# Peptides against a protein of PDB entry 4PN1: the designs that were tried, part 6

Target 1, 261 residues: chain A of PDB entry 4PN1
Amino acid sequence: KIEMNFLNKPIVPDTTKVISNFLTHYLITEPVEHVEIEAKLGTLIDLETQNRFEFPVMNETILNPEFNLRTRFESDMTASEHKYLNEFLNQAFRDSQKPGRLPFAYKHTKQVDLFYETEDNSRDKIRVSKNQSDNQVLACVKKRRVADLFLYCPNDAFDIRISISDELPVSMPSGNQQPSLTRLKDRVGYVHQEIKIDLTKTTQNDPVYDTTERHELEVEFGNIADLRDRAQKAKDGMEAPLFRRVQLFMDNVRILRREHS

## One batch from the design tools (peptide; made by RFdiffusion4, then SolubleMPNN)

Design b1_p8_4_s4 (from b1_p8_4, 3 letters changed)
Fold by OpenDDE base, seed 1:
Structure b1_p8_4_s4 (fold): chain B 261 residues (1-261), chain A 8 residues (1-8)
Amino acid sequence: as target 1 above (261 residues)
Amino acid sequence: VPIPEYLR
């Protein structure tokens, strides 16, 4: 007979526990109404060196949000890295269609995001999202970043930012108002077990700055209702369902951040 | 710096 350990019980990694607590807080304790929960691949930049942050750790590490590390997070990658990840995910998609596997779903979308200043000059801009093909309005929201959790990943190509956001539906801006910013988004979306993986090529047209391109990879919880239910159960003393879901999410993130050409 | 209680 083989046992898992001397207690013969599963042990939850600290990373899973901390992230689960983070999610529970903003799902249940101080609930965000229109919550979006995503992880972005990117790079923690040391503000002093302007290079990737270096810290004396040898594995994935959640950074203490109360500690000022003098860093910024760049949620971007090179075009070549983005292309590689796209090819990687395409292969994963194909493999998932085989018998005995759970299949990916796939969607390609092209979207235009128009950003408008608010009348009160609040920091949060109104975002109007439209489909590029028919110019239909998909959403009009004010997105507020509520909290971030950063993972330093010294062994991987990317660091991770997990973000809690509130996407508040709002009325359309007045017809005489001009957008302060326009973003074209070419998004390839993959969904596996209700975890969304999006590769997005963003072209930003800024009236002041030159056109810039970004290449982003995002991993999002696709079923917030289920996640909230799991978080509630965790608050009620049954943590296992939440831990399993967070572990799944993080394993997908870990796969992606390790991949490089 | 202490770890926030809600993360512990």
Scores: peptide ipSAE 0.518, ipTM 0.950, DockQ to the pose 0.634
Fold by OpenDDE base, seed 3:
Structure b1_p8_4_s4 (fold): chain B 261 residues (1-261), chain A 8 residues (1-8)
Amino acid sequence: as target 1 above (261 residues)
Amino acid sequence: VPIPEYLR
């Protein structure tokens, strides 16, 4: 017989544990009501050099949030990288349609996001999302960034930011209010085992700055209720379901992070 | 700086 180790028990990597604890905190301990949990591919930029930050580590590592590393995270990639990932995901989608596989779902959306200042002058903006074709309101939310967890990935093209957000449904802004910002989003979405993978091309018109285009890839937990249930079980002493879900999520992230032309 | 307790 082959055993896993000298205890013959599964061992969970620190990355899985830390992320699981991170999620459990904001799902159970200090619960965010309308929680969104996503990972974005991007680059940790050293504010001093304006280049990718360099840590004296050789593998994926979660950065201690208590350290001020003087970094910023740029959730952007080149058009070519984005295109490659799109092609990669398209192939993955096709392959998943084969017998014996769990299929991807696919959705292409084009929307306009209108950002409004809140009446209380909160830092949080109201986002109204509309379908580009018919201006149908898709959502109206107030989104608050609650927490971030950064992963430095020295062996890959991208670093990772895992974000906890509170996305509160709110009433539409008053008709006399003008948006402070408008973003066009062309989003290709893939869903596999309730993990959402979105490739987004965002065009933003700034009245002061030139039009900017961003290419983003995000991975999101598609079933928060299930995740919350798993987190609760973890708090109750049964960690395995949560670990498995986090591992699935992170493996998908790792696959995407490693793919490049 | 210590690792936050909630992450341990």
Scores: peptide ipSAE 0.522, ipTM 0.951, DockQ to the pose 0.667
Fold by OpenDDE base, seed 5:
Structure b1_p8_4_s4 (fold): chain B 261 residues (1-261), chain A 8 residues (1-8)
Amino acid sequence: as target 1 above (261 residues)
Amino acid sequence: VPIPEYLR
């Protein structure tokens, strides 16, 4: 007979626990009403060198948010890296359609995001999202970034930023107001077990700096209600359901961050 | 710098 350990019980890695606590805080303790929870692939950059920061660790490490590490997070990747990830996910999609697997859902969308200044001169802009094909309004929100948790991943192509955001639905801006910024988004979305994976090409036109393009990959919790329920149970002393969901989410992130062209 | 308690 084989046992898991000397207690014959599963244990939870610190990474899972810390992330679970992070989520519980913003789901239950100080709840964000219209919460979005996503992980982005990118690079922790040393502000002094403008190169990837080097920490004296050999594996995935959550950074203490109370430390000023003199870093910034770059969520952009190269076009070739983005293309590689797209092909990788396409293959994963195809494989998931086979008998005995849970299938991916797939959607390709093109939208335009229009950003408007608020009347109160708040730092938060109103974002109106429209479908490029028919100009139908998809959403009108005021998004606020609430908190970030950074993971340094020395063995992988990318570092990770997990973000808590509040996406407040708001009324449409006045018809007389002009957008301060417009962005075109070409998004390929994959969903597996209610975890959403998006590859996004964002084009921004700037009269001074010309057109810029960004390539991003994000992983998002697709069922916030379920996640909130799990977090509540965790707060009440039953942590296992939350841990399992966080583990699933992070395993998907870990798969993606290891891939490179 | 202390680790935030809510993360522990």
Scores: peptide ipSAE 0.518, ipTM 0.951, DockQ to the pose 0.624
Fold by OpenDDE base, seed 4:
Structure b1_p8_4_s4 (fold): chain B 261 residues (1-261), chain A 8 residues (1-8)
Amino acid sequence: as target 1 above (261 residues)
Amino acid sequence: VPIPEYLR
């Protein structure tokens, strides 16, 4: 017989614990009502060099938010990297349709996001999302970034930003109000075990600057109610369900950040 | 089952 360790019990990686605690805070302790939890692939940029930051660590490391490291996170990637990930995920989708596997779900969405200033001069803008095909309103929300957790990944193609956001449903802006900016989103979405993986091309027209196109990959918890339930159980002393869910999420992120052309 | 597309 082989045992996994001297206790013969699963052990939780420290990364999983730290992330789980981070999530529990915004799910249970100071709960965000309309919470969105996502990880984006990108690069931690050193503000002084404008290159990828170099930390004296050799593996995946959660950065302490208490320290100002003079970094910014760039969630954009090259078109080639984005294309490679698209090919990779398409293959993963196909493989998952085989007998004995849990299948991916797939959706292609073309959306326009219109951003409006709030009457109260709030920092948060109202986002109206419409389907490009029929111009039907999909959502009208005020999104607030609540917290971020950054992972430096020296051995992988990308670093990671995990973000907690509040997407508050709000009433439509007045008909006489003009959007401050418009974004076109072309998104292919993959769902596996209620974890969403989205590849998005975002086009933004700037009146002063040339049209910019951004290529992003995001991983999102698709079942917040379940996650909140798991977090509550963790607060009550049963952490295993939460740890398992966070581990699954992070393993998917780890797969994606390792893939490159 | 929808066939996955490539972003163009």
Scores: peptide ipSAE 0.326, ipTM 0.898, DockQ to the pose 0.014

Design b1_p8_5_s1 (from b1_p8_5, 3 letters changed)
Fold by OpenDDE base, seed 4:
Structure b1_p8_5_s1 (fold): chain B 261 residues (1-261), chain A 8 residues (1-8)
Amino acid sequence: as target 1 above (261 residues)
Amino acid sequence: PIPKYLLP
């Protein structure tokens, strides 16, 4: 017989625990009602050098939010990297259709996001999302960023931002109100085991600046109700289901951040 | 070059 360790019990990596606790806080302790939880691939930029920050660590490391490290997170990649990831995910999709595998679902969406100032002059804008093809309204929300957790990944091409957001459904803006900003989104979405992976090309026209394009990859928990249930169980002393779900999520993120052109 | 969002 072989055993996992000298206790013959599963052990949870500290990274998994930290992330799980972070999620539990905003799922259960101070619950966000319309919570969105996503990880974005990007780069931690040193504000002083405008280059990728160099932390004195040798592996994936969660940064302590209590310390101001004078960094910003850039959730962007090159077009070539984005294309490579698209090809990679397409192949992963195909492979998952084989017998004995759990299949990916796939969806290609083109939408326009219209941003409006709020009537109450809140800092958060109202976002109206519409399909580009038929102009049907997909969503009307006020999104509030609640918290972030940053992972520095020195051995990979990308760092990670895990974000907690509150997407509050709101009424449509008045018909006489003009959007302050419009964004075109071309999104390819992949779903595997209720983890959603989106490749998004965002085009934004600025009256002062040239048209800018952003290329993003995001990984999202697709079943918040299940995640919340797992988090509640964790608060009640049964942590294993939450840890397993977080581990799955992070493993997908880890796969993606290792794949680049 | 721009990314191509290809069908699987």
Scores: peptide ipSAE 0.031, ipTM 0.653, DockQ to the pose 0.016
Fold by OpenDDE base, seed 2:
Structure b1_p8_5_s1 (fold): chain B 261 residues (1-261), chain A 8 residues (1-8)
Amino acid sequence: as target 1 above (261 residues)
Amino acid sequence: PIPKYLLP
């Protein structure tokens, strides 16, 4: 008989624990009311070299947020990389439809995001999201970035930013107010076991800056209520359910960040 | 239906 280890009990990797604790903080300890939790693929850029940062580590590493590492995160990829991931996910979708598998759900969405300044000219803008086809309002929120956790992934094409955001529902801006920024989003969304994977092409027209196109891949927890419940249990001493969910999330992220053309 | 490509 083979055993898992010398205790013959499951062991949780530190990465899972650290992320779980990070999430628990913003789910339970200092709870964000309308929390969004997502991971984006991108690149940690060294501010001095403007190249991908190089840390003296050989595997996936969570960076300590207490240290200013003089980096920025670029949540972007090439069109080619984005296309490759799209094809990869399409294949994964098809394979998941086979008997004995849990199927992906798929949705293609085109929306426009209109950003409005607040009365106090605060940094947080009001975002009105509309469906491009019929101009129906999908959401009106004030999104606040609460916290980030960065993973340096030296063996993969992408680094990871896990972000905690607060998406506060707010009233529609005054009819007299013009949007300060408009973003067109073309999104292909995949959902598997309540984990959302979105490929998004964003086009932004800035009156001051030239038109910018961005290609992003994001992975999001699709069931926050369940996650919060798991986090509460973890806070109460039962960590296994949270660890399992975080492990699932991270495994999906790990699969995706390894794929490149 | 199969997923459509976001990028052609």
Scores: peptide ipSAE 0.011, ipTM 0.401, DockQ to the pose 0.014
Fold by OpenDDE base, seed 1:
Structure b1_p8_5_s1 (fold): chain B 261 residues (1-261), chain A 8 residues (1-8)
Amino acid sequence: as target 1 above (261 residues)
Amino acid sequence: PIPKYLLP
């Protein structure tokens, strides 16, 4: 006979608990109405050295947001890294179509985001999103970053930022208003078990700065209603469903951040 | 210090 441990019951890692508590807070305790929850792959940069952050830890570590570590997060990767991840995900997609597996869904989209200044607050921009194929308006929102949780991953190619955002629907800007920024997004999206994985190539045209390209990979909770339900159950004392969902999410993130050419 | 979401 074998048992899991001396209590013969599952034990939940601290990483799962901390992230679960983070999510529960902004889903239930101080609920964000139009919540988006995503993880981005990138690099924690030490502001003093301008190199990747170095901390005396040997594995994945959630950084305490109450400490100013003098870092910034760059949610970007090289074109080659992005291409590799795309190929990796394409292979994962193909493998998931085999009998006995849960299949990926796949979608390729091209979107244009137009950002407009507001007279009352220059920091809060209105984003109008349009489909590039037919120029139809997909959304008009003000996106507010509510909270971030950073994971330092010294053994992997990327660090992680988990972000909670509020996407507030707003009225379209006036017809005479010009966008301050235009962003083209070429996005390939993969969905597996309601976890969304997006590879996005962004081309940004700034009137002041030269055109810049960015390559991003994001992992998002695709079913917020389910996640909120799980968080509510956790708040009510039944944590297991939330822990399982967070574990799934994080395992997908961990797979992706380990991949490199 | 700890984050508010970890407070009782």
Scores: peptide ipSAE 0.201, ipTM 0.860, DockQ to the pose 0.981
Fold by OpenDDE base, seed 5:
Structure b1_p8_5_s1 (fold): chain B 261 residues (1-261), chain A 8 residues (1-8)
Amino acid sequence: as target 1 above (261 residues)
Amino acid sequence: PIPKYLLP
């Protein structure tokens, strides 16, 4: 007879618990109304060396936000890395279409994001997103970054930032207002079990710095209502459903950050 | 010290 451990019960890793509690706080305790929860692949940079920071740990580690580590997070990768991940996800998509699997959904979108200053001169800008093909408005929001959780991943090519954001729907800017910034986004999106995986190439024109391009990979919870329900149950003492959902999310993130050419 | 809400 085989047992899981000496209690013969499942045990939840601390990483799962910490992330789950982080999410519960901003879903239930101090709830963000229009919450977006995403993980981005990137690099924790040491501000002194401008290289990847080296922490004295040997595995995936959530960094303590109470410490000033003198780091910044760069949510970017090379074009080559981005291309490889695209090919990897394309293959995963194809494999998921086989009998006995849960299929990916796929969508390729091109949009333009126009940023506007607010009347109150707040730090947060209004973002108007439009489809490049037909110029239809997709969204008009004011996005506020609420909280971050950083994971240092010494065994992988990328570190992770998990972010809680508030995407408040707002009215369109006045017709006389000009955008302060315009970005073109070429996004390839994959969805599996309501987890969204996006590869995004962002192009931005700057009169001083010329045209810049960024390559990002993000993983997002696609069903916030379900996640909020799970978080509420966790707050009430039933944590298992939330833990399972967080585990799924993190396993997808772990797969992606481990892949390299 | 860590944020209280991050504790299990």
Scores: peptide ipSAE 0.176, ipTM 0.866, DockQ to the pose 0.668

Design b1_p8_5_s2 (from b1_p8_5, 4 letters changed)
Fold by OpenDDE base, seed 4:
Structure b1_p8_5_s2 (fold): chain B 261 residues (1-261), chain A 8 residues (1-8)
Amino acid sequence: as target 1 above (261 residues)
Amino acid sequence: KIPKYLLP
């Protein structure tokens, strides 16, 4: 017989606990009503050197938000890296269609996001999302970034930012209002076990610096209601369901951040 | 060079 450990019980990685507690706070303790929870692949950059920051750690590490580390997070990657990840995910999709596996779902979308200033001059802008093909309105929201956790990943191609956002549905801006920013999004989306993985190419016109493209990969919890239920159970003393879901999420993130062109 | 968003 083989046992997992001397207690013969599952052990939860500290990373899982920290992230779970972080999520529970914004799901249950101070609940965000229209919560979005996503991880983006990117690079922690030293503000002084403009290079990837170097921390004296040897593995995946959640940075303490109480410390000002003089870093910024760049969620952009190269076109070649983005292409590689697309090919990688396409192969993963194909493999998942085999008998005995849970299949990926796939969707390719093209949308335009129009950003508007709010009447009250709030920091948060209104985003109107439209389908590029027929110009139909997909959503009109005010998105607020609530909190972030940063993971430094010295052994991988990318660092990670986990973000909590509030996407409040709002009324359409007045017809006389002009957008302050227009952004085109070309997105391929993969869903596996209600975890969403999106590769997005964003095109934005800059009046000074010409058109810029950003290449992003994001991983998102696709079932917030289930996650909130798990978080509530965790608050009530049953943490295992939440830990399992967070572990699944993070394992997917870990797979992706290790891949490189 | 731009990434190709391909169908699976």
Scores: peptide ipSAE 0.028, ipTM 0.690, DockQ to the pose 0.016
Fold by OpenDDE base, seed 2:
Structure b1_p8_5_s2 (fold): chain B 261 residues (1-261), chain A 8 residues (1-8)
Amino acid sequence: as target 1 above (261 residues)
Amino acid sequence: KIPKYLLP
């Protein structure tokens, strides 16, 4: 008979624990009311070299946010990489429709994000999201970036930023206000076991700079209420449900960051 | 319904 280990009990990797604790903090300890939790694929850039950050580690590692490593995170990839991931996810979708599997859902969305300055000129702008086809308002929020957790992934094509954001619903800007910024988003979204995976092409017209295009891949927790419940249980001493959910999330992220053209 | 290659 095979046993899991010499205790014959499950053990949780440190990565799962660290991320779980990070999430628990912003779900329970200092709760963000309208929390969004997502991971973005990208590159940790060393500000000194302007190249990908190098650290003397050989595998996935969570960077300690208390240490200033003089890095920035670029949540972007090439069009070819983005296309490859799109093809990969399309195949994963198809495979999941087979008998005995849990199916993906998918959705294609084209939206326009209009950013408005606040009266107090706060850093957080109001974002009005509209459907491009019918101009229907999808959301009006002030998004505040609360915290980030960075994973350096030396063996993979991408590094990871896990972000905690507060998406506060707010009233629509006054009719006399003009957007300070407009972004077009073409998004293909996949959902599997309430984990959302979005490929997004963002086009931004800057009056000063030329039109910029960004290609992003995001992985998001699709059921925050469930996650919050799991986090509360973890605070109460039952960590297993939270660990399982975080493990699922991270495994999906790990699959994606290994894919490259 | 099968997703298309919708992004570049």
Scores: peptide ipSAE 0.025, ipTM 0.646, DockQ to the pose 0.015
Fold by OpenDDE base, seed 1:
Structure b1_p8_5_s2 (fold): chain B 261 residues (1-261), chain A 8 residues (1-8)
Amino acid sequence: as target 1 above (261 residues)
Amino acid sequence: KIPKYLLP
């Protein structure tokens, strides 16, 4: 007879617990009303060296947010890396269409984001999102970054930032107001088991700076209501559903951050 | 020190 361990019960990794607690806080304890929860692939940069951060650990680790490590996070990758991930996800999509698998959903969107300054000169800009094809307004929001959790991944191509954001719907800016920033987004979206994986090529037109292009990969919880329900259950003493969902999310992130050309 | 909000 084989057992899982000497208790013959599942054990939950600390990473899962820590992330679950982080999410529970902003879902239940101090709830964010219009919450967005995503992980971005990128690089932790050491501010002193301007190179990838080096820390004396040998595996994935959550950085303590109360400890100033003098780092910044760059949520960007090379065009070649982005292309590789796109090809990888396309293959994963194809494989998921086979009998016995749960299929990916796929969506390609082109969006323009217009950023406007607020009258009170708040740091939070108004973002108007429009469909590039017909200029229809998709959303008008103020996005506030509420919290971040960083994972240093020394064995992988990318580090991870998990972010909690509040996307507050707001009224459209005045018609005489000009955008301070324009971003064109070419987004390829994959959804598997209500986890959203987006590859986004962003072209930014800045009136002061030259046009810049970014290549981002983000993984998002696609069903916030379900996640909030799971978090509430966790607060009530039943943690397993939340742990399972967080584990699924993180496994998808782990797959992606390991891939490289 | 572990952040308070990360405690179970």
Scores: peptide ipSAE 0.036, ipTM 0.711, DockQ to the pose 0.753
Fold by OpenDDE base, seed 3:
Structure b1_p8_5_s2 (fold): chain B 261 residues (1-261), chain A 8 residues (1-8)
Amino acid sequence: as target 1 above (261 residues)
Amino acid sequence: KIPKYLLP
């Protein structure tokens, strides 16, 4: 017989615990009502060097948010990287359709996001999302970034930002308001075991600046209610379900951040 | 549904 360790009990990686605690805080302790939890692939940029941040660690490391490391996170990748990931996910989708596997779901969406300033001039903008084909309103929300957790991944192509956001449904802006920003989003979405993986090409038209294009990959918890339930159980002393879910999420992230052409 | 790369 093989045992897991000298205690013959499962042990949870510290990364899983830290992330689980982070999530639990915003799910249970100080609950965000309309919480969105996503990880974005990108690059931690050292503001001093303008290059990828370098830290004296040799593996995936959660950065302590209490320290100002003078970094910014660029949630972008090259078109080639994005294409590669798309092809990779397409293959993963195909493979998942085979007997004995849990299948991916797939959805391709094209939408326009219109951003409006709030009446109170808050930093949070109202986002109206419309379907590009028929101009139907898909959503009208005020999204607030609540917290970020950054993972420095020295061995991988990308670093990770895990973000907690509050996405509050709100009424449509007044008809006399003009959008301050418009973004075209072309998104392919994959869902596996209620983990959402989105590849998004965003085109932004700025009246002052040139049109910018961004290529993003995000991984999102697709079942917040379940996650909240797991987090509550964790608070009640049963941590395993939460740890398993976080592990699943992070494993998917880890797979993706390692892939590059 | 066949997954495809994002189109411009």
Scores: peptide ipSAE 0.044, ipTM 0.670, DockQ to the pose 0.015

